Peptides against a protein of PDB entry 7RZF. Designs and how they scored, part 269

Target 1, 358 residues: chain A of PDB entry 7RZF
Amino acid sequence: PFQEEHLKQLYKIVPIKDIRNLYVTFPIPDLQKYYKSNPGHYLGHLIGHEGPGSLLSELKSKGWVNTLVGGQKEGARGFMFFIINVDLTEEGLLHVEDIILHMFQYIQKLRAEGPQEWVFQECKDLNAVAFRFKDKERPRGYTSKIAGILHYYPLEEVLTAEYLLEEFRPDLIEMVLDKLRPENVRVAIVSKSFEGKTDRTEEWYGTQYKQEAIPDEVIKKWQNADLNGKFKLPTKNEFIPTNFEILPLEKEATPYPALIKDTAMSKLWFKQDDKFFLPKACLNFEFFSPFAYVDPLHCNMAYLYLELLKDSLNEYAYAAELAGLSYDLQNTIYGMYLSVKGYNDKQPILLKKIIEKM
Target 2, 358 residues: chain A of PDB entry 7RZF as posed
Amino acid sequence: PFQEEHLKQLYKIVPIKDIRNLYVTFPIPDLQKYYKSNPGHYLGHLIGHEGPGSLLSELKSKGWVNTLVGGQKEGARGFMFFIINVDLTEEGLLHVEDIILHMFQYIQKLRAEGPQEWVFQELKDLNAVAFRFKDKERPRGYTSKIAGILHYYPLEEVLTAEYLLEEFRPDLIEMVLDKLRPENVRVAIVSKSFEGKTDRTEEWYGTQYKQEAIPDEVIKKWQNADLNGKFKLPTKNEFIPTNFEILPLEKEATPYPALIKDTAMSKLWFKQDDKFFLPKANLNFEFFSPFAYVDPLHSNMAYLYLELLKDSLNEYAYAAELAGLSYDLQNTIYGMYLSVKGYNDKQPILLKKIIEKM

## One batch from the design tools (peptide; made by RFdiffusion4, then SolubleMPNN)

Design b2_p25_4_s4 (from b2_p25_4, 15 letters changed)
Fold by OpenDDE base, seed 4:
Order: sequence, then structure tokens, then C-alpha cells
Structure b2_p25_4_s4 (fold): chain B 358 residues (1-358), chain A 25 residues (1-25)
Amino acid sequence: as target 1 above (358 residues)
Amino acid sequence: EDERFVGEVLEESENFNETRGSFLD
């Protein structure tokens, strides 16, 4: 069992690598028996979300955090951890208390909104897609993995248990949220800036660290985390594929891209997939502008335009990525390149969003 | 327990660049 003496502790850890990381952890009950509802995954999805009104979006806007991961992790027997891990900027390293305050403000927002069945359904749908299109693992690794998970799941569910969400359990979501409290926190900060400021050495790797109690004033500040009006639940992910139909291979399918449209303003090549037979497509667009590379000013304007376009599309990037869609925008010496890749079903939606921002 | 935690934090922090959004169970 996790001991209370380890709660409200701050660890300052010296890394070997030049990294700045904030690791916030909460002991939670063992959720293994609740794999069909996976309340930890639900919370990890929301806390780790990168869209507008997310925790990461706000922390990025302040210049404190580059990346964020949230979710459950296995602990010792009979408990798990919920973890929020962030990559810190140099400025973020100075604002760790305020970063954690924002974490608790976001958690408070999740409590105020309550469990959302539509979010659970999105997690279910995403996991179903991931399962359906899971790459074949190496046979030896896969067999070893299955042998390991047989200890946790019924034999009939072993293949699906990691991915199959079946039960919306708002009670379990609330139960986990109730464990995400300042009184239940353990914090680690990883930074080379702690070199020569540590008093302990870890026995296994010789890692230098310092342990300190988090001041009661700081705990109380986090306990009084108000609702921050900048935090919002994500919008519904419109990019989640629902149609996985694979069109039959055309009898006249060419092994190379065929020119299917030739006009003064556009040429279109098409190649049907003859190898993978996946409900995926790759759309590539080359835009030609005689002005794109005329002089350094035009080059810089074209660059700035794409950077602004990418920034304006960032609101969709994460939702698209979760749904197995990606886009790429690049400057070329002739203009710009756009690529849209992934599941074909929602590619028109993403492409439309891109074009509307252009 | 503290040492185990320190080791775990380091391992996760060093591998962090490969992880985005949510931990996949």
C-alpha cells in the first residue's frame, strides 16, 4: 500500500540528460477490474488533451510547458498512480507551483462539468479504431505480452481487454477525480539546475535528489484552486472515422499514378492502393506560385503565411491526430505543399478545415 | 520507496519525448 508519509512530498532530481520535467503523481485505487470502463483513460484523455481550453493549451500560452501527458500507470499490487507529466521550459521551471495550480484548476473544471458520456464514446471509438488497425507485433513479443496479460484478464478477453471500452461508469470517473487532490499529491521536478543542491543519492543508478515536504500553504493554495474560465472541455472530435469500407480494386488499376484530370489550372494523379488494402488515403497537393521564390521578401512572406496557417490549424491538429489523420504544410521553391494522410472517411472534413483557414 | 520513485520518474522523463497526450494503457 502507498504510505501517507510519501504524500505532499517534493523531489528535486538531477538528470543525466539535459531535461526539465515536472512529474505530478496521485495514488489511486487499482482500476484493473474496471478495464471495461477504464476511468483512468477517460481522465487521461481529458487532462492530456491538447485542444483549445485544454490544460496544455493554457500552459503553452504562458510559455511554461512544451508537452503534457496524463494517465494512469500501474503501481504496486493493489494500487495505481495517476500521473500528469510535463516538459518544462526554462520559464516553467520557475513557475512549478503555478503549473500545478493550473492542473488542479483543470481537475476542478472536470469535477464541475461531471463525467460526459460523449467523451467516453469518443474514447471507445478511438480505441476500437486503434485495435482494428493495430500493426502486427513481432510474434515473439506478442506471445510474451499475451502470456503476461493472461494474469489480469479472462482468456476470451485477453486480445481485446486493452482496447475494448464497454461500460460508461461516471461513478468510477468521479471516484478517480476525488483522488486527484493536493493532499494526495507527490511531485517530482527533474532538472540539472538542482546539481550541487541535493542531499540524497539513489542506490540503483546513483541519481542525486532532494526530498522536501511541500509547504502547507502551497497545499492550501492548490486546495483552493478556483474555476479558471480559460479551461473548457474539448469539442467533439469530428475526425473519428466511422466508415472503413475498402473499395474494390479497379480492373484497370495501374501500378503507377494515372493522370485523371488535366486542366490549365490543375493536374490530378490517382493511384489506388494495391498492396495494403486499408481504408486510408494520402492526398498530396503541390501549389505553384510564380511569386513564392521571386525574392527574399516573397520567400519570407510565404514562410510567414504557412507559419500563421499552421498556427491557425493547431486547434484541429491534435483531434485529427487522435483520429489517425495527419496533415503537413511545407514551403517549396515553387509555392507550397499540403499533405493529408490517414483514414479516408474524415479526410474531406480536415481538408475543408485547412482550405477554410487558407 | 523514495528511491524507486526517483528511478521511475527518471525513466519516464527520459522517455517522455515519445509520449503525447494520454498514456495508453
Scores: peptide ipSAE 0.311, ipTM 0.848, DockQ to the pose 0.509
Fold by OpenDDE base, seed 1:
Structure b2_p25_4_s4 (fold): chain B 358 residues (1-358), chain A 25 residues (1-25)
Amino acid sequence: as target 1 above (358 residues)
Amino acid sequence: EDERFVGEVLEESENFNETRGSFLD
């Protein structure tokens, strides 16, 4: 167990690279025996969520954070860590106390809403999809991973235990949330701005750092984190595939894309998958505009249009990505390119969302 | 323990750009 002396500590760390990072960690019990419910994954999914009303959405709206990751990490024997890690902007580096306040406000929102069985079901479904369609790992890496897993899981479950959620355990979710408190926090800030302001050197890598106690007033501020009305639970992920049917290979299937539609305004090529036999598709659209590259002004306007379009789609991008869907939008010398890739079942939903924003 | 933590934080922070959202277990 972490000694109390290591809690409520702030570390200022000088990196070699020009990075700005905030690392917030909480000691939690060893949750390995609860792998069937995985309460740490449930919390990581919500805290790391990028949709509207998420922690990241609010921190991005303030210009303080670029990216956020949340989840559990293995510790020493008998404990784990829950970690919230963020990439800081230059402005965010000045607002670390308020960023952490927002973390505790979001955690307080999760306590107030309580554990949601539908969120657990989405995690279960996402993990089942990931397991079912996992790419074949390299044999050496996979064998070493399985050998490690055999220490923790029954032999019959060893292949599935990391992916298959079975039990909704609201009690364990609440138990982990009860560890995500300011009295249990350890904070590290990584920035070159601490160069020449450190008093310690790490022995192995020569990393310069300073350790400071977090003031009791700051701990109390975080302990009194109220409900911020900007924080909301995510909506249901509409992009999670449910149909995995693979259509039979057509007798007339060509090894190359066949022209299946030719009109004055559109050409359509189709190739059925003859190799992978996955419930996945790639939709590629090239849009031609005679105005896209007429002059530098039109080129810049087409660029700005795509950047605004991408920004307007950001609310769906994360939910689609979690569900194994991706899109790409690029400027071309002739106009615009759109690609939609991943599981075919929900591609029409994502494509519709894109077209509605165009 | 502090030094180990500093090393871990630095390693995670330097590799952070490869991970988005949740730590996929």
Scores: peptide ipSAE 0.278, ipTM 0.827, DockQ to the pose 0.547
Fold by OpenDDE base, seed 5:
Order: structure tokens, then C-alpha cells, then sequence
Structure b2_p25_4_s4 (fold): chain B 358 residues (1-358), chain A 25 residues (1-25)
């Protein structure tokens, strides 16, 4: 059982690699029996969200954090952990107390809004898509995985239990949120800046670290986390596919891309999928500009334009990625390359969003 | 228990791929 003596502790850890990381963990009850509702996944989805008004969006706007991951992790027998893990900037390393305050402000926002059935439904739909179109695992690995998870799930559900959400349980979401409190926190900071400032060595790897109690005044600041008006729940994910129809192979299907449109301003090649039979497409666009590489100034302007365009698309990139859509934008010697890949159903929506920002 | 935690944190931090969003189960 996780002992109270390990709560409200700060660990300063010296890495081998040049990394800066903040690891915030909360002991939670074993939620394995609640796999049909998976309240930890619901909370991980929201806390780890990258859209406007998310925790990450605000922490990035401060220049303190590059990336954020949130979710449930297995613990020892009878308990789990909820973890919020962030990649810190050099500036973020100086603002760890404030970063954690923002985490508690976001958690307080989740408490104030309460459990949202529509968010659960999106998680359910995303998991159903992932399950339906998961890559074929190697039979040996798959059999070993199934044998392992048979300890946790009924035989009839073992193939689906990790993916299929069935029950919206707001009571369990609130129960987990009630464990995400400052009095129940354990914090680790990973940075080379702690070299020569540690007093302990871990036996297995020789990792140098320092442990100290988090001051009661800091715990109280986090307990009094207000509602930060910058935090908002995500909007509905417009990129979640709903149509999975696979069109029949055309009689004139070519083994290579065929030129189907030829105009003064555009050429279009098409190849139907003859191998995978998935409701996926790859859209590739090459834009030609006579000005793209005329001189170093135009080259730099074209580069800056793409960086600004990518930045302006970040609001959609995460929601698209969750829905199994991706885009890529690159400078080419002739101009610009755009690719859109993934489920075909919502590709026109993502493509429209990209074009509207161009 | 503290040492195990330090080891787990390091392993996760060093393997912290650009994983976005939630821990996929």
C-alpha cells in the first residue's frame, strides 16, 4: 500500500541524458474493474489535451512546457497512479511551483464543469475506430498479450476490453478527480542542474537524487487553486470518422497512379487502393512557385511562411491526430508540399482548414 | 520504494517520446 510518508514529497533527479522533465503523480484506487467506463482514460484525454484552452496550451504560452502527457498507469497490486508528465523548458524549470498550480487550476476546472457525456462518447468513438482498424499484431505477440490480460477481463471481453467503452460513469470520474489533490501529490523533477546538489544514490542504476518535503505553504497555494479563466474544455472533435465505406475496385484500376486531370494550372494523378482495403487515403499536393527559391530572401520568407502556417494549424493538428488524420507541410525547391493522410471521411474538413489558413 | 520511484521516473523521462496527449493504454 502506498504510505502517507511518500505523499507531498519532491524528488530532484539527475539524468544521464540532457533532459528537463516534471513528473507529477497521484496514487489512485485500482480502477481495473471499471474498464467499461475507464474514468482514468477520460481524465487523461482532457488533462493531456493540446487544443485551445488546454493545460498544455496555457503552459506553452508561458514558455514553460514543450509537451505534456497525462493518464493512468498501473501500480503495484491494489492501486494505480494518475500521472501528468511534462517536458520542461529552461524557463519552465524555474517555474515548477507555478506549473503545478496551473495543473491544479485545470483539475479544478474539470471539477467545476463536471463529467461530460459528450467527451465520454468521443473517447468511445475514438477507441472503437482504433480497435476496428488496429494493425494486425504478430500472432505470437498477440497470444502472449491475450494470455496476460485474461487475468483482468472475462474471456468473452478480452479482445475488446482495452478499447470498448460501454458505460458513462460520472461518479467514478468524480472519484478519481477527488484523488487529484495537492495533499495526495508526489513530484519529481529531472534535470542535470541538480548535479552536485543531491544527497542520495539509487542502488540499481546509481542515479543521484535528493528527496525533500514540499512546504505546507506550497501545498496550501495549490489547494487554493482558483478557476483560471484561460482554461476551457475542448470543442467537439470534427475529425472523428463516421463513414468507413470501402468503394469497390474499379475495373480500369491501374497498378500505378493514372493522370485523371490535366489542365494549365493543375495535374491530378489517382491510384485506387488494391492491397490494404482500408477507408484511408493519402492526398499529396505539390505547389509550384517561380519565386520560392529565386534568392535567399525569398527562400527564408517561404520557410517563415510555412512555420507560421504550421503554428496557425496547431489548434486542429491534435484533434486531427486523435481522429487518425495527419498532415505534413514542407518547403520544396519548386515551392511547397502538402500531404493529408488517414481516414478518408473527414480529410476534406482538415484540407479545408489548412486552405483557409493559407 | 523511493529508489524504485526514482528509477521509474527516469525510465519514463528518458523514453519520453513525443507522445502527445493521453497515455494510450
Amino acid sequence: as target 1 above (358 residues)
Amino acid sequence: EDERFVGEVLEESENFNETRGSFLD
Scores: peptide ipSAE 0.304, ipTM 0.846, DockQ to the pose 0.562
Fold by OpenDDE base, seed 2:
Structure b2_p25_4_s4 (fold): chain B 358 residues (1-358), chain A 25 residues (1-25)
Amino acid sequence: as target 1 above (358 residues)
Amino acid sequence: EDERFVGEVLEESENFNETRGSFLD
């Protein structure tokens, strides 16, 4: 079992690389037996979310954090860890106590809202998509992986257990969420700024670090984390594919893109997939403007326009990415290029969102 | 245990730049 003596500890670690990282960890029970519900994945999905009202969105708005990851990790026998890991800005390194306060405010928001079956269903659907379209693993690596997981899963479930959620268990979500408390926290800060301020050296790699107890007053501040009205649960992910039907090859299918529309204002080329037979498409749009590169002012305006457009689309980018959709927007010497790629089912939704912001 | 934790934190922090959102289990 994880020992209480390691709780409420702060570690200041000197890296070799120029990195700034905040690693927040909580000991949790072994969740392996709960693979059918995977409550740690549910919480990781929400805590690691990048959409509006997310933990990351608020911490980025403060200029304190660049990226965030949340989830469960294997520990020793009989326990796991839940981890919230963030890439810190230089400013964020000065606000670590406040960053962790925001983490506990978000966790408190999750407690207040309670477990959401629709969020579980989204996780289930995303995992089902990932399972269905997983790349063929290298046989040797796959056999070794299977041999390892055979100790934890029934033989009939071994191939699916990592991907297929079956049971919504709000009780288990609450149980894990109850472990995400300030009294159970272990914090590490990784920064070169701690060089010459450490008093210990790790035996294996010679890593310099300092360990100190987190003051009880700081723990109390985190325990009294209020509901921050900026934190919200994510909206439903509209981009999750549900239709995976592959259309039959047309009799007139060409080996090259065929011009299917030719007008004064638009040309459209189409090529049906004759090789991969995946429920995926690539939409590519070239927009032509005679003003895009007429002079330096127009070039700068076109650049700024795309930067603003990209910024306005950031709210959808993460949800689209989770659903296996991507978009790209680029300035061209003739105007603008747009690409939408991934599962074809929800591409029209993403394309509509892009056009509505244009 | 403290030393093990320090090593783990460093390893994860060095690899962190490629990871976004949730840990994919």
Scores: peptide ipSAE 0.300, ipTM 0.842, DockQ to the pose 0.517

Design b2_p25_5_s1 (from b2_p25_5, 14 letters changed)
Fold by OpenDDE base, seed 3:
Structure b2_p25_5_s1 (fold): chain B 358 residues (1-358), chain A 25 residues (1-25)
Amino acid sequence: as target 1 above (358 residues)
Amino acid sequence: PIVYYEASIESAEDYPTEPVTGITK
């Protein structure tokens, strides 16, 4: 466990690759015994959320951050870390203090709203779906993983413990939130811009770095993080599947897509799944327009239209992805291609939203 | 996204020089 002298530290690290990363790390208690409630997952879900009013959405809007991840990391025995990691833009590298201020503003928003049982329920439902429809892992890797986790979980729960949430524990969520404070922070900035500005070398990999104490004035600025009105809890994820029924194979099921509708304006092909027997579908739409590729101007306008359409759909993209839905939009020489893939239950909801934005 | 990290970051030496490729669970 870190002592007070190991907290409020800034590390400036020189990478081998041309990358810009920020790691904001908090020491937290060992949460392993709380796997049934997994308060670190709850916080990772909210802090790492990409929807409207999220930390990432605001940091992207400023041009400072490309990606954000949040979650718990295993430490040594008896403690863990909570880490917020962001990919920095060149501009974001100049605004690290303000990025971290926004992180603390978001954390302060989570404290002000308190633990939400509905968010826990969404995490539970998502993890249950992920468990139920888990892909086959490589036997060797899977066996090694299971052998490792047998030290932490009962034998009866070893397969489910990493997925199945059972208990809403607001007290544990608050306990972890109480560790996500400026006085407990460790910051690492990874950038080639620190080349020739370091004074230490890491023993194992020869990584050049500089360690500095974070100024008390900066810590106080982060401690006084107010409620930023741009931060909001996510809305409920309407894309989480609840129906997993697999329809019986039709007697006349063809091994190839059959034309089931032919009209002057549309053709529809259908193929039932005869191989995988999953509650998933692939919807593919090709839209034809005589104007899509008539000249370079129309081609560029069709491209711009799709980029604007994609941008207008970003609010749903992350929530759909979490729920195992995806969409793709592409220009074709004939017009536009749309695909919607994933669990079939909520595909009509996503498709409707796409069509309403078109 | 939500990520799980594999390694410790107890020291400066443990900070990745690559983007953290955590597993989303």
Scores: peptide ipSAE 0.010, ipTM 0.450, DockQ to the pose 0.023
Fold by OpenDDE base, seed 2:
Structure b2_p25_5_s1 (fold): chain B 358 residues (1-358), chain A 25 residues (1-25)
Amino acid sequence: as target 1 above (358 residues)
Amino acid sequence: PIVYYEASIESAEDYPTEPVTGITK
């Protein structure tokens, strides 16, 4: 494990590719034995959340970060890392200290709220869905993966261990949160802007870097991270499917969509799934308006309307995606197209929210 | 998103992982 002298370090790294990344790394105990509770997954779910009041939402609102990933990584024998990785904007590269302050404010929020059993239950349910409906992997890659994980899991659990959560362990969540402190941080900034400003070369790949101690004043600033009132725990994910019933194929099921409703205002086609037998559906709506493309002004208004509609739906997008639901909205020369796809159980909820925003 | 960092995901081509970031492959 890293000694104290290896902590509170800043690395400025010159990449080969034109990338701007920030890695905020914490050494943590080996959590492998706790795979049934997976406290690192719980924390990664919250820290990596993209919904309202999330770390990413705040950092995006400032124009500093494009994407955020939180999670555990294997270390050497007997320890792991918890890493928060962000894709930096050009502006974000100038605000790294403040980005990390926001990370610690969010972590402080997690400490203040304490471990939430309902969040664990959502992680459990999401992972169970992912396991149950997992696509077929390429045999060679799958076999190699299984051979690797046999070192970590009982043979009887090797297929399920990465997915199936069994135990809510608030003590382990708190234990990991106690490691996510400024005194334990290692920071790496990856940017071409450090070219010609480095003093070291990595032995194996020739990567140019500079290592600096993080100033004690900066560490103290992060240690005194207040509760930021913008950070909130996510709301419950209402899109998580619970019903996976497959309806029997109708006797008169056609191999093509049948017209089941024909009115002056609407036509409806339906095709039952006769191939996949999954608890999934695709809902496609085409809306027609004689005004949508009548002139350049109306065309631009229709475009602007759709962009505003998409923006108003962003609060649901991430939660829906996590639950295996997606939607798409497009302008057409005749009006608008809406698609809703994924598990059929909660599609009506998502569709209702879309229609209420329209 | 949540990601488990696997050794295969981080290309050592872009930056030194273990010596600099402390991320082991």
Scores: peptide ipSAE 0.008, ipTM 0.470, DockQ to the pose 0.023
Fold by OpenDDE base, seed 1:
Structure b2_p25_5_s1 (fold): chain B 358 residues (1-358), chain A 25 residues (1-25)
Amino acid sequence: as target 1 above (358 residues)
Amino acid sequence: PIVYYEASIESAEDYPTEPVTGITK
């Protein structure tokens, strides 16, 4: 574990690449033995959430952050880290203290709401889906990974231990959440703007950095992080698949799409999957409009319409993505293209939401 | 593990992206 002298530290790091990153790191106990409950995953799911009322949504709304990742990372033997990493805008680089304040406000919201069993259940279901339908890994990489994790998990569980959640442990969630405090923080800011402002060089890679103690006033500001009414727990993810039935291959299944509907207003082609046998589908829609590309004005209006439509769908995008659903919207010279891909069970829900926003 | 929810962006490669250009005759 880090000693007190290693806590409340700010590192200003000069990258080789033109990147702006903030790492907010908390030393936490070793949670390996709690893999069945995985409290760090629960917290990472919420802190890293991208939906309405999330930490990222607020930081994006201010123009300070592009992306956010939250989660546990292995350290050395006997301890871990919880890390919140954000990609900073140029403006966000000027507001690092306030970004971290918002992180603590969100963490305070999680404390106030307490552990939610339904959130754990969603994490469990998502991980079970990911495990069941994971792609075939390269055998060499996979065997090496399994050999590595055999040191941590029983042989009977080694294939499942990283994915299958079994136990809701609110006590462990609270225990980890109690480590996410300003007094336990290590901050690293990565930016080229620190070039020529560093006083240390890292021994192994020659990385230039400056180490500073975070002022007690700043620590106190973060300790006094109030509830921010903009932060909310996510809503239930309606896109999580529950039906994984694979329909039997039709005897007359063609290797090519067959025209199954032909009307004055629509043509529908269908091809059953004869290769993958997954509970997935690809829905592709081409919308035709004689006005879409008639002149530059209509072309620009069609473009603007799709950008507004995409923006209006952002509230569902992340939840759909987590559930293994995706959509794409593109302008075409003939009109608009829509694609919906992923698990077939909840595709009708996503498609309905898209159509309701159109 | 950092469950990077790497959203496994299923690389668009494995979906047959060939637009079935319905040749309207």
Scores: peptide ipSAE 0.006, ipTM 0.405, DockQ to the pose 0.028
Fold by OpenDDE base, seed 4:
Structure b2_p25_5_s1 (fold): chain B 358 residues (1-358), chain A 25 residues (1-25)
Amino acid sequence: as target 1 above (358 residues)
Amino acid sequence: PIVYYEASIESAEDYPTEPVTGITK
């Protein structure tokens, strides 16, 4: 385990690739024995959330971060890490201290709200869906993965242990959250801007880096992270599927889409799944407007309309994606195209929200 | 998103080295 001398350190690292990354790492206890509750996954879900009031939403709004990942990582025997990783913009590289302040403000929000059983239940349900409908992996890769995880899980649970949450343990969530403190932080900044400014070389890969102690005043600034009123817990994910019923194949099922509705205002084509037998559907809508491409003004208005519509739907995009739903909106020469894909159960909810924003 | 950092998925070029970050590549 890292000693106190290894904490509160800043590493400036020169990458081979032109990348800008920030890693905020916390040493945590070994959580392997708690895989049934997986408190690190709970915290990773919230810290890595992309919805309104999330850490990422605030950092994106400032133009500092493109992407954010939160989660646990295996360490050596007897300890793990919790890591928050962000892709930095050029501007974000200048604001690393303030980015980390926002991380601690979000963590402080999680402390203030306490562990939420409904969030755990959503994680449980999402993981159960992911497990149940997991795509077939390549046998060689799968066997190698299973052989690796046999060191960590009972043989009877080795196939399910990574996915199936069983126990809500608020005490363990709080225990991990108590390790996410400024006094326990290790910061790594990866940028080519550190080229020629490093004084060390890593032994194994020859990576050039500089190590610096984080100033005590900066640590104190992060320790005094207030409740930022912009940070909120996610709302309940309405898109999580609960019905996985597969309707029987119709006796007259055609290998091609059949026209099942023909009216002056709409045509509907339907094809039942005869191959995959998944509780998934693809809904494709083509909207026709005589004004869509009539002149340059109408073309630009149609474009702007879709961009505004997409922006207005961003609040649902991440929650839908987590639930295995996706949508796509495109301009066509005839009007607009809408696609809704994924688990069929909550597609009507997503579709309704799209239509209400239109 | 949630990501489990698996050493098998991490590129040696894209992540800090173990001695620096405690992350195995």
Scores: peptide ipSAE 0.007, ipTM 0.451, DockQ to the pose 0.024

